# Designs tried in a protein design run: peptides against a protein of PDB entry 5YCA. Part 8

Target 1, 132 residues: chain A of PDB entry 5YCA
Amino acid sequence: RSLPAERNPLYKDDTLDHTPLIPKCRAQVIEFPDGPATFVRLKCTNPESKVPHFLMRMAKDSSISATSMFRSAFPKATQEEEDLEMRWIRDNLNPIEDKRVAGLWVPPADALALAKDYSMTPFINALLEASS

## One batch from the design tools (peptide; aimed at target 1 F32 A102)

Design b1_p20_2 (made by RFdiffusion4)
Pose (drawn by RFdiffusion4):
Order: sequence, then C-alpha cells, then structure tokens
Structure b1_p20_2 (pose): chain A 132 residues (1-132), chain P 20 residues (1-20)
Amino acid sequence: as target 1 above (132 residues)
Amino acid sequence: SAAELAAMFAADAAAAAFHA
C-alpha cells in the first residue's frame, strides 16, 4: 500500500533495543462518564521539527491507537492519506472502536505489524511492555 | 473539567492526550 512519502526522523532505525524507552512511558488514569480508564503513553518528539506526538495504549486490553502511530510516523500526512490508511487497517487488520476514545485501536500483534510498516518497532515494543 | 476532557478523547484521542 501507498504511505506518506516522508517519515519522522525519530524512526530511522527499526532495530534498536527498546529497553531504554520503557521507563519513558507513563501510565495515566483518565475519567470518563462510566468511569475511569487507564492508558499508557509514550511521548515521541520529532528530532528535527521538535513537534511531539503521544503513542497511546489502553491498559485493559493492551490495544494500541493506530491513529496515534500514524500521526507520529508521518509528519506531512494529508487527511486523505490518513483516511486511506485507516480504511486499510479496517480492511486488513482487526481494529476496535471504543465509544469513549476516538481513533482506530488495534491489538498488540496488529500494532507490531503496523510498527514494522512505519519503522516504529522499538517504540511500540516499549509501549507494550511498560507498566500500566 | 473531567467531562470536557472525556469529550475531547471521544473526538480526537491523539490530540486530547496533550490535555490529559
């Protein structure tokens, strides 16, 4: 599939061990109407533009926001490109919708498949292994 | 408020993470 032409330089090496990234993750409880949910997040900063994005994980089922991954991976992505990629995820992977939180959320195996596609493997590895 | 933040998460969870 086509993907946005440019990638976040933070992701120039998919093979680095992830041990140092785990302690950079944070668990956070967020209140919703019914009621609290726990997330794990990793703040990822583009080393050139210095624009940050969070990678998100729901602690209950370890679902990963594919939307958060995509937005972190591709700085100049158009809405059309994002729409195309979310459609591809729906058609080829196993996402879930949570009424409470927007975006496409995928199980760990699907998140890792996308991480390879986006060259984000060490970061998703760290997000998945971090304490909740 | 907690309700406002929950609404932000429902609308755009990636953007709402910066307000959590």
Fold by OpenDDE base, seed 5:
Structure b1_p20_2 (fold): chain B 132 residues (1-132), chain A 20 residues (1-20)
Amino acid sequence: as target 1 above (132 residues)
Amino acid sequence: SAAELAAMFAADAAAAAFHA
């Protein structure tokens, strides 16, 4: 597969310690038609553009939004590039289907695999380790 | 987009925007 050429400079170093990011995560309870669900979110601001994106985890099963990861990592990606990546994820990883939420969500192991590809490992580790 | 809606959902608890 081909990933977009430009990556968010926030993710320039994939080897940084993730622990300082843990307290920056926030839990959020949201009501859905079938009941409440808790999410954990991490605000990630592009240091050049100052545009924030939120990485998101479902607290219960630790599923991570792959679409939010992609948008945060590749701020200048085309819709076609996103669609191709999401199809690749469907074909090669183990995404979940949740009718309540938008986007493509993947289990923790897949999220960490994507994080390595997108240079987001510290951020995904923090998101997964944060309390809900 | 789905990712933009997810960001809005997380930012201001606008659950309706995040629903599929």
Scores: peptide ipSAE 0.045, ipTM 0.741, DockQ to the pose 0.117
OpenDDE base, seeds 1, 2, 3, 4: peptide ipSAE 0.044, 0.042, 0.043, 0.040; ipTM 0.738, 0.727, 0.732, 0.716

Design b1_p20_2_s1 (made by RFdiffusion4, then SolubleMPNN; from b1_p20_2, 9 letters changed)
Fold by OpenDDE base, seed 4:
Structure b1_p20_2_s1 (fold): chain B 132 residues (1-132), chain A 20 residues (1-20)
Amino acid sequence: as target 1 above (132 residues)
Amino acid sequence: SAAELAEAFRRDADAAMSLV
């Protein structure tokens, strides 16, 4: 597959310690027709553009929004590039179907695989370790 | 209120996290 050429400079170093990011995560309970669900979110601000994106985790099963990862990592990506990546995820990983939420959600192992590809490993590790 | 917090969450979250 072909990922977008320009990446969010926030993710320039994939090897940094993730532990300082853990306290930055926030949990929130959202009501759905079938009951409440807790999400954990991490605000990621592009240091150049100052535009924030939220990385998202479902607390119960630790599913991570792959779409949120992609949009944060590649803020200048075209819709075509996003569509191609989401199709690749569907074909090669194990996305979870959840009609309550938008985007593609993937289990922790897949999220970490994507994080490596997107240079987001510290952020995904922090999101996965945060309390809910 | 809980409803207000939920709406704030939806407004601030990325489009990938548009919740019902």
Scores: peptide ipSAE 0.060, ipTM 0.731, DockQ to the pose 0.201
OpenDDE base, seeds 1, 2, 3, 5: peptide ipSAE 0.044, 0.044, 0.046, 0.042; ipTM 0.685, 0.682, 0.724, 0.679; seeds 1, 5 fail the geometry check

Design b1_p20_2_s2 (made by RFdiffusion4, then SolubleMPNN; from b1_p20_2, 8 letters changed)
Fold by OpenDDE base, seed 1:
Structure b1_p20_2_s2 (fold): chain B 132 residues (1-132), chain A 20 residues (1-20)
Amino acid sequence: as target 1 above (132 residues)
Amino acid sequence: SAAELAEAFRRDSSAAAALA
């Protein structure tokens, strides 16, 4: 598949140690109509544009928002490019559907596969290991 | 409010995370 040409320079090195990122993650409880749910988030700031994006994990089943990953990794991507990637994920990975939250969410193994594609491995590892 | 935050997550979870 094709991915956007320009990637967030934050992710220039996929081999970095993820452990320093773990303490930067934050858990938050969201009160939905059917009950509370905890999410873990990691703030990722583009070092050039200084625009932050939050990577998101559902604490309970460790599902990761692929949408958040894509938007952070490819800040100049068009909506069409995002739509194409989300379709690819639906066709090739194992996304879950949760009506409570927007975006396309994937299990940890799929998230790590995407992380490799997007050069985000340290950040996803940290997000997965963080306390909730 | 809690309800507003939940609704924000329904619309855009990543953007909502920036609010809290």
Scores: peptide ipSAE 0.390, ipTM 0.877, DockQ to the pose 0.848
OpenDDE base, seeds 2, 3, 4, 5: peptide ipSAE 0.383, 0.382, 0.380, 0.381; ipTM 0.874, 0.874, 0.872, 0.873

Design b1_p20_2_s3 (made by RFdiffusion4, then SolubleMPNN; from b1_p20_2, 10 letters changed)
Fold by OpenDDE base, seed 5:
Structure b1_p20_2_s3 (fold): chain B 132 residues (1-132), chain A 20 residues (1-20)
Amino acid sequence: as target 1 above (132 residues)
Amino acid sequence: SAAELAEAFRKDSDAAMALV
């Protein structure tokens, strides 16, 4: 697959200690028609553009939004590039379906695999370890 | 509202999260 050429400079170093990011995560309860669900989010601000994106985890099963990861990692990606990557994820990883929320969500192991590809490992580790 | 937020998540969770 071909990932977008330009990556968010926030993710220039995949080897950083993730622990300082843990307390930056926030839990949020969303009241869906069929009941509440808790999400954990980590605000990730592009240091150059100052545009934030939120990485997202479902608290219950720790599924991570691959869509949020991609959009944060590749803020200038085209819709075609995103669609291509999401298709790759569907074909190669183990995404889940949740009718309550948009985007493509993957289990923790898959999220970490993507994190390696996107150079986001510290951020995904923090998101996974944060309390809900 | 809570209902509006939930609906926003259904349509675009990434964008909706920015509104929380």
Scores: peptide ipSAE 0.427, ipTM 0.888, DockQ to the pose 0.888
OpenDDE base, seeds 1, 2, 3, 4: peptide ipSAE 0.424, 0.425, 0.424, 0.420; ipTM 0.888, 0.888, 0.887, 0.886

Design b1_p20_2_s4 (made by RFdiffusion4, then SolubleMPNN; from b1_p20_2, 8 letters changed)
Fold by OpenDDE base, seed 5:
Structure b1_p20_2_s4 (fold): chain B 132 residues (1-132), chain A 20 residues (1-20)
Amino acid sequence: as target 1 above (132 residues)
Amino acid sequence: SAAELAAAFREDSDAAMFLV
């Protein structure tokens, strides 16, 4: 597969210690028709454009939104590039179907694999370790 | 550095859209 050429400069160094990012995460209870569910979110601001994106984790099973990761990592990606990557994820990883939420969600191991590809490892580690 | 990166993240009270 081919990922977009231009990446968010926030993710220039994949080797940074993730620990300082853990307290930046926030838990959020969301009401759904079938009951409440808790999510953990991490606000990631592009240092050049100042546009924020939220990385998202389901607290119950630690599923992470691959869509949020991609959009944060590649802010200038086309819809075609996103569709291509989401198809690759569906074909090669283990996405989870949840009709309550939009986007493609993956289990922790898959999220970390994507994080390596997108140079987002510290951020995904922090998101996974944060309390809910 | 990790410390510099953490410092770049300002505290905010923004409500996040859960639908991505």
Scores: peptide ipSAE 0.060, ipTM 0.729, DockQ to the pose 0.038
OpenDDE base, seeds 1, 2, 3, 4: peptide ipSAE 0.052, 0.053, 0.038, 0.047; ipTM 0.728, 0.707, 0.694, 0.730; seed 1 fails the geometry check

## One batch from the design tools (peptide; aimed at target 1 Q28 R41 V101)

Design b1_p21_1 (made by RFdiffusion4)
Pose (drawn by RFdiffusion4):
Structure b1_p21_1 (pose): chain A 132 residues (1-132), chain P 21 residues (1-21)
Amino acid sequence: as target 1 above (132 residues)
Amino acid sequence: SAEEEEAKWQALVEKFEEADE
């Protein structure tokens, strides 16, 4: 499938061990109407533009926001490119919708498949292994 | 709508940014 032409330089090496990234993750309880949910997040900063994005994980089922991954991976992505990619995820992987949180959320295996596509493997590995 | 979905996304991101500060 086509993907945005440019990638976040933070992701220039998909093979680095992820041990140092785990402690950079944070668990956070967020209140919703019914009520609290726990997330794990990792702040990822583009080393060139310095623009940060959060990678997101739901602690209950370890679902990963594919939307968050995409938005961190491709700095100049158009809305059309994002729409195309979310459609591809729906058609080829196993996402879930949570009424409470926007975006496409995928199980760990699907998150890792996408991480290979986006060259984000060490970061998703760290997010998945972090304490909740 | 797409606007509502984006607002939900931003609300969550804002909570993270605040906690990160």
Fold by OpenDDE base, seed 2:
Structure b1_p21_1 (fold): chain B 132 residues (1-132), chain A 21 residues (1-21)
Amino acid sequence: as target 1 above (132 residues)
Amino acid sequence: SAEEEEAKWQALVEKFEEADE
């Protein structure tokens, strides 16, 4: 597959210690028609553009939003590029269906695989380890 | 539809933004 050419400079170093990011995560209860669900979010700001994106985890099953990862990692990606990557994820990973939430969500192991591809491992590790 | 899904996505993000410190 082909990933977008430009990556968020926030993710220039995939080897950084993730532990300082853990306390930056926040749990939040979101109300849905069928009841509340807790999410863990991590605000990630592009150091150059200053545009923030939230990385997202479902607290219950630790599913991570691949959509959030992609949009944060590739700020200049086109919708077509995103669609292509999401199709790749569907074909090669194990996304979880949840009608309540938009975007494509993947289990922790898949999220970490994507994180490696997107050079954002510290951020996903932190998101997964954060309390809910 | 794709448009509806995007709207749902933005709504979720907005909830996070509203709660952000």
Scores: peptide ipSAE 0.738, ipTM 0.949, DockQ to the pose 0.944
OpenDDE base, seeds 1, 3, 4, 5: peptide ipSAE 0.738, 0.738, 0.738, 0.738; ipTM 0.949, 0.949, 0.949, 0.949

Design b1_p21_1_s1 (made by RFdiffusion4, then SolubleMPNN; from b1_p21_1, 9 letters changed)
Fold by OpenDDE base, seed 1:
Structure b1_p21_1_s1 (fold): chain B 132 residues (1-132), chain A 21 residues (1-21)
Amino acid sequence: as target 1 above (132 residues)
Amino acid sequence: SREEEEKKLEELYKKFEEAEK
């Protein structure tokens, strides 16, 4: 598949040590109509534009938001490009269904596969390793 | 709908931002 041409310079090096990012992750309880759920989040700021995005993990099953990964990695992507990638994820990976949360959420193995494609491996490793 | 999805995402981000302050 094709990915957007321009990538967030925060992710220029996929081989960096992830351990310094672990303490930057935060656990948070979010209230939903059917009850509370715990998330682990990591604030990622584009060093050029200074626009932040949160990478997110659901504590219960360690699912990670593929949508937020994509939007953080590709700040100039069109809606059409995002839709195309989300369709690819549906067709090739194992996204979970959760009406409480927006976007596509994928299990850890799939998240790491996407991280490799988006050059976000250190950030996703940190997010997965952080405590909830 | 797409609009509902975007709203849910914004609400989640807002809660994260508030917790950072």
Scores: peptide ipSAE 0.594, ipTM 0.920, DockQ to the pose 0.923
OpenDDE base, seeds 2, 3, 4, 5: peptide ipSAE 0.593, 0.593, 0.592, 0.591; ipTM 0.919, 0.919, 0.918, 0.919

Design b1_p21_1_s2 (made by RFdiffusion4, then SolubleMPNN; from b1_p21_1, 10 letters changed)
Fold by OpenDDE base, seed 2:
Structure b1_p21_1_s2 (fold): chain B 132 residues (1-132), chain A 21 residues (1-21)
Amino acid sequence: as target 1 above (132 residues)
Amino acid sequence: SKEEEREKLEELYKKFEEAEK
């Protein structure tokens, strides 16, 4: 598959220690029609554009939003590029569709696979390790 | 629809942003 050419400079080094990012994660209870659910979020700001994106994990099953990962990693991606990647994820990984939050959510192993592709490994490791 | 899904994700982002204030 083809990923967008330009990547968020925040993710220039995939080998960084993730532990300093753990305390930057925040747990938040979100109310839904069928009840509350806890999410863990990590605010990731593009150092050039200063535009933030939240990486997010469902606390209960540790599912991570692949959509948010993609949008954070590729700030100049077209909708077509995103659609192509989401289709690839559906075809090659094990995404979960949750009617409450939309987007593609993937289990931890799949999230880490994507993180490697997007050069986001430290951030996803931190998100997975953070308390809820 | 794709638009509805975008909106749902944006709603979640909005809630996160509000909590950051």
Scores: peptide ipSAE 0.440, ipTM 0.861, DockQ to the pose 0.921
OpenDDE base, seeds 1, 3, 4, 5: peptide ipSAE 0.435, 0.439, 0.437, 0.437; ipTM 0.860, 0.861, 0.860, 0.860

Design b1_p21_1_s3 (made by RFdiffusion4, then SolubleMPNN; from b1_p21_1, 9 letters changed)
Fold by OpenDDE base, seed 2:
Structure b1_p21_1_s3 (fold): chain B 132 residues (1-132), chain A 21 residues (1-21)
Amino acid sequence: as target 1 above (132 residues)
Amino acid sequence: SREEEEEKLRRLEEIFEKAEE
């Protein structure tokens, strides 16, 4: 598959220690029509554009938003590029679709596979390790 | 629909951003 050419400079180094990012994660209970659910979020700000994106984990099953990962990693991606990647994820990984939330959510192993592709490994490791 | 999905995403993002303030 082809990923967008330009990546968020926040993710320039995939080898960084993730532990300093753990305390930056925040757990939050979100109310839905069918009841509350806890999410863990990590605010990731593009150091050039100053535009933030939240990486997101469902606390209960540790599913991570692939959509948010993609949007954070590729700030100039087109909708078509995103659609192609989401199709690839659907065809090659094990995403879940939850009516309460948007986009594709993937289990931890798949999230880490994507993180490697997007150069986001420290951030996803931190998000997975953070308390809820 | 795509619009509905974007709205759901925006809802979470707005809730998260508000909590960051």
Scores: peptide ipSAE 0.568, ipTM 0.911, DockQ to the pose 0.964
OpenDDE base, seeds 1, 3, 4, 5: peptide ipSAE 0.566, 0.564, 0.564, 0.562; ipTM 0.910, 0.909, 0.909, 0.909

Design b1_p21_1_s4 (made by RFdiffusion4, then SolubleMPNN; from b1_p21_1, 8 letters changed)
Fold by OpenDDE base, seed 2:
Structure b1_p21_1_s4 (fold): chain B 132 residues (1-132), chain A 21 residues (1-21)
Amino acid sequence: as target 1 above (132 residues)
Amino acid sequence: SREEEEEKLEALYKKFEEAEA
């Protein structure tokens, strides 16, 4: 598949130690109509543009927002490029459906696969290991 | 709809931002 050409410089090195990122993660209880749910989030700021994105994990099942990963990794991606990637994820990985949250969410193994593709492995590892 | 989904995502991000502040 084709990914956007320009990637967030925050993710220039996929081999970095993830452990320093773990304490930067934050757990937060979000209230939904059907009750509360805990999320773990990691604020990732593009060092060039200074635009932040949150990487997000649902604490209960460790599902991670692929949409947020993509948007963080590819800040100049078009909607069409995102749609194409989300379709690929739907066709090739194991996304879950959750009416409470927007975007495409994937289990940890799939998130790590995407992380490798997006050069985000340290960040996703940290997000997965962080306490909720 | 796409618009509704974007709004939900934005709302979630907003809650995260508020907690960060």
Scores: peptide ipSAE 0.600, ipTM 0.921, DockQ to the pose 0.952
OpenDDE base, seeds 1, 3, 4, 5: peptide ipSAE 0.599, 0.599, 0.598, 0.598; ipTM 0.921, 0.920, 0.920, 0.920

Design b1_p21_2 (made by RFdiffusion4)
Pose (drawn by RFdiffusion4):
Structure b1_p21_2 (pose): chain A 132 residues (1-132), chain P 21 residues (1-21)
Amino acid sequence: as target 1 above (132 residues)
Amino acid sequence: AAAAEDTAAREALQAADYSWS
């Protein structure tokens, strides 16, 4: 599939061990109407533009926001490109919708498949292994 | 302050905003 032409330079090496990234993750409880949910997040900063994005994980089922991955991976992505990629995820992987939180959320295996596509493997590895 | 921060994080998640402060 086509993907946005440019990638976040933070992701120029998909093979680095992820041990140092695990302690950078944070668990956080967020209140919703029914009620609290626990997330794990990793703040990822583009080393050139210094623009940050969060990678998100739901602690209950370890679902990963594919939307958060995409938005971190491709700085100049158009809305059309994002729409195309979310459609591809829906058609080829196994996402879930949660009424409470927007975006496409995928199980760990699907998140890792996408991480390879986006060259984000060490970061997703760290997010998946971090304490909740 | 903690409640305001919690509300802002919830709204960012509901809006699929992964670049909030």
Fold by OpenDDE base, seed 2:
Structure b1_p21_2 (fold): chain B 132 residues (1-132), chain A 21 residues (1-21)
Amino acid sequence: as target 1 above (132 residues)
Amino acid sequence: AAAAEDTAAREALQAADYSWS
């Protein structure tokens, strides 16, 4: 598949130690019609544009928003490029369906696969290890 | 600051807009 040409320079090095990022994650409880659920977020700021994006994890099952990952990794991606990648994820990975939340969410193993593709491994590892 | 980010994160979950601005 084809990913967008320009990637967030925050993710220039996929080999960095993730542990310093763990305490930067934040947990919060969100109230839904069927009850509360805890999410963990990591604010990721593009060092060039200074635009921040949240990476999002469902605390309970560690599902991660692939949409959040893609948008953070590829700040200049077109909607078409995003749609194509989300379709690829649907066809090749194991996204979950949760009507409570928007975007496409994937289990931890899939998130790590995407992280490798997007050069976000330290950030996803930190997000997965963070306390809730 | 933290409260504002909480609000932004909550809204992001509902709209699939994870930017913070």
Scores: peptide ipSAE 0.305, ipTM 0.851, DockQ to the pose 0.553
OpenDDE base, seeds 1, 3, 4, 5: peptide ipSAE 0.193, 0.286, 0.276, 0.294; ipTM 0.738, 0.827, 0.828, 0.829; seeds 3, 5 fail the geometry check

Design b1_p21_2_s1 (made by RFdiffusion4, then SolubleMPNN; from b1_p21_2, 12 letters changed)
Fold by OpenDDE base, seed 4:
Structure b1_p21_2_s1 (fold): chain B 132 residues (1-132), chain A 21 residues (1-21)
Amino acid sequence: as target 1 above (132 residues)
Amino acid sequence: SAAARNQAMAEALRNGDFSFP
């Protein structure tokens, strides 16, 4: 598959130690119409544009928003490029859909596979290891 | 308020807005 050409410079080095990022994660109980759910989020700021995005994990099953990953990794991606990637994820990985939240969410193994593709491994490792 | 913040986050997630808050 083809990914967008321009990547967030925050993710220029996929080999960085993830441990300093762990304490930067924040757990939050969010109330939905059908009850509460805990999420863990990691603020990721593009060092050039200074625009932040939050990577999101559902605490209970450790599902991670693939959509949040993609949008953080590829800030100039078109909607078409996003749609193509989401279709690829549906066809090749094991995403879940949750009525409470938008986008595709993937289990940890799939998240790490995407992280490798997007050069986000340290950030996803930190997000997965953070307490809730 | 805490309640307002919580509600805003819920709405953001519902809409696929990951730039919040």
Scores: peptide ipSAE 0.660, ipTM 0.929, DockQ to the pose 0.908
OpenDDE base, seeds 1, 2, 3, 5: peptide ipSAE 0.658, 0.659, 0.659, 0.657; ipTM 0.928, 0.928, 0.928, 0.928

Design b1_p21_2_s2 (made by RFdiffusion4, then SolubleMPNN; from b1_p21_2, 9 letters changed; failed a check: too like the target's own chain)
Amino acid sequence: AAAARNAAMAAALQAGDYSFP

Design b1_p21_2_s3 (made by RFdiffusion4, then SolubleMPNN; from b1_p21_2, 12 letters changed)
Fold by OpenDDE base, seed 5:
Structure b1_p21_2_s3 (fold): chain B 132 residues (1-132), chain A 21 residues (1-21)
Amino acid sequence: as target 1 above (132 residues)
Amino acid sequence: SEAARNAALAQALQNGDYSFP
């Protein structure tokens, strides 16, 4: 598949130790119409643009927002490029759709597969290991 | 307030906006 040409320079090294990122994650109980749910978020700031984006995890089942990953990894991606990647994820991985939240969410193993593709492995490992 | 923060986060997730604080 084809991924966007420009990647967030924050993710230049996929081999970095993830442990320093763990305490930077934050858990938050969020109220929805059908009740509360806890999410864990990790702030990821593009070192060039200084624009922050948050990677998101559902605490209960550790599902990770593939949409959040894609948008953080590829800050100049078009909507068409995003749509193509989301279709690929639907066809090749095991995403879920939750009525409470937008986008595609994937289980931990799939998130790590995407992380390898996007060069985000340390960040996804940290997000998965963070307490909720 | 905590309530306002909660509401903002909920709305952001509903909209697929991941640039929220």
Scores: peptide ipSAE 0.630, ipTM 0.920, DockQ to the pose 0.901
OpenDDE base, seeds 1, 2, 3, 4: peptide ipSAE 0.630, 0.630, 0.630, 0.630; ipTM 0.920, 0.920, 0.920, 0.920; seed 1 fails the geometry check

Design b1_p21_2_s4 (made by RFdiffusion4, then SolubleMPNN; from b1_p21_2, 12 letters changed)
Fold by OpenDDE base, seed 2:
Structure b1_p21_2_s4 (fold): chain B 132 residues (1-132), chain A 21 residues (1-21)
Amino acid sequence: as target 1 above (132 residues)
Amino acid sequence: DEAARNAAMAQALQNGDYSFD
C-alpha cells in the first residue's frame, strides 16, 4: 500500500529505546454516558511544527487508536490518504469500532504492525507497557 | 476544573480529536 510521502520527523528512528517514553505516558479515567473508561495517553510533539498529538490506548483491552497513530505519523496526509489507510486496516487487520470514541482502534499486535509501518515502534511499545 | 477537562476529553475522543491536552 501507499503511505503518505512526509512522515513526522519525531519517528525518524524506529530503533530507539522505548523505556524512557514509558513514564511520559499518562492514565486518564474518562467519564462517558455509559460509564468510566481508562485511557493511556502519550504526548507526541512534532519537533518541526511543535504541534502536539496524543497517542491513545484503551487501558482495559490495550486497543490502540490507529487513527491517532496515522495522524501523528503523517501530519500532512490528505483525507483521501487517511481513508485509504483506514480501509487497508479494515481489510487486513482486526480493528474495532467503539461507540464511545471515533476512529479505528486495533489490538496490540496490529498496533505494533502499524508501528513498524509508520516507524513509531518505540512509542507504541511505551504506550502498551505504561501502567493504567 | 477537572470535571470540565474530563468532559472535554470525552468529547474530543468522540470527535476523533487527538490533540486535546
Scores: peptide ipSAE 0.674, ipTM 0.940, DockQ to the pose 0.905
OpenDDE base, seeds 1, 3, 4, 5: peptide ipSAE 0.673, 0.673, 0.674, 0.673; ipTM 0.939, 0.940, 0.939, 0.939

## One batch from the design tools (peptide; aimed at target 1 I30 K43 V101 A102)

Design b1_p22_1 (made by RFdiffusion4)
Pose (drawn by RFdiffusion4):
Structure b1_p22_1 (pose): chain A 132 residues (1-132), chain P 22 residues (1-22)
Amino acid sequence: as target 1 above (132 residues)
Amino acid sequence: AAEEEEEEAEFLEYFDEHFRNP
């Protein structure tokens, strides 16, 4: 499939061990109407533009926001490119919708498949292994 | 301690904007 032409330079090496990234993750409890949910997040900063994005994980089922991954991976992605990619995820992977949180959320295996596509493997590995 | 509080406040704002459904 086509993907946005440019990638976040933070992701120029898919093979680095992820041990140093685990402690950078944070667990956070967020209140919703029914009620609290726990997330794990990793703040990822583009080393050139310095623009940050958060990678998100729901602690209950270890679902990963594929939307968060995409937005972190492709700085100049158009809305059309994002729509195309979310459609591809729906058609080829196993996402879930949570009424409470927007975006496409995928199980760990699907998150890792996308991480290889986006060259984000060490970061997703760290997000998945971090304490909740 | 202040840096951690600032980082958390940034995240909460960011989360509300991008992830929370009304």
Fold by OpenDDE base, seed 4:
Structure b1_p22_1 (fold): chain B 132 residues (1-132), chain A 22 residues (1-22)
Amino acid sequence: as target 1 above (132 residues)
Amino acid sequence: AAEEEEEEAEFLEYFDEHFRNP
């Protein structure tokens, strides 16, 4: 696979201490037809464009939105580039199926693998350690 | 706090637009 060339400058340093990001995470209950579900979210703002994206974790099983990670990491990615990456995730990782939510959601270990590829490790570590 | 309520609303809108399945 080939990842997009331009990456969000927010993720320029994958070695940063993640602990200051933990208090930035927030738990939020979302209502669905079959009942409520809690998500842990982290607002990530591109320091150049000022465009925000939310990274998010399902509280129940700690699944992380790979789609949100990709879109945050690669703000100039085309739909074709996203589709190729999502296919790679399906073929190489262990995405879950949940009819309530769109995009691909992956377990913590897979999320950390993607985080390494996207240079987002501190942010995903914080998201995983935050309380729900 | 007002700021937290605003961000909560922002996330709900973001989620509904991009991640909620119909």
Scores: peptide ipSAE 0.763, ipTM 0.952, DockQ to the pose 0.918
OpenDDE base, seeds 1, 2, 3, 5: peptide ipSAE 0.762, 0.763, 0.762, 0.763; ipTM 0.952, 0.952, 0.952, 0.952

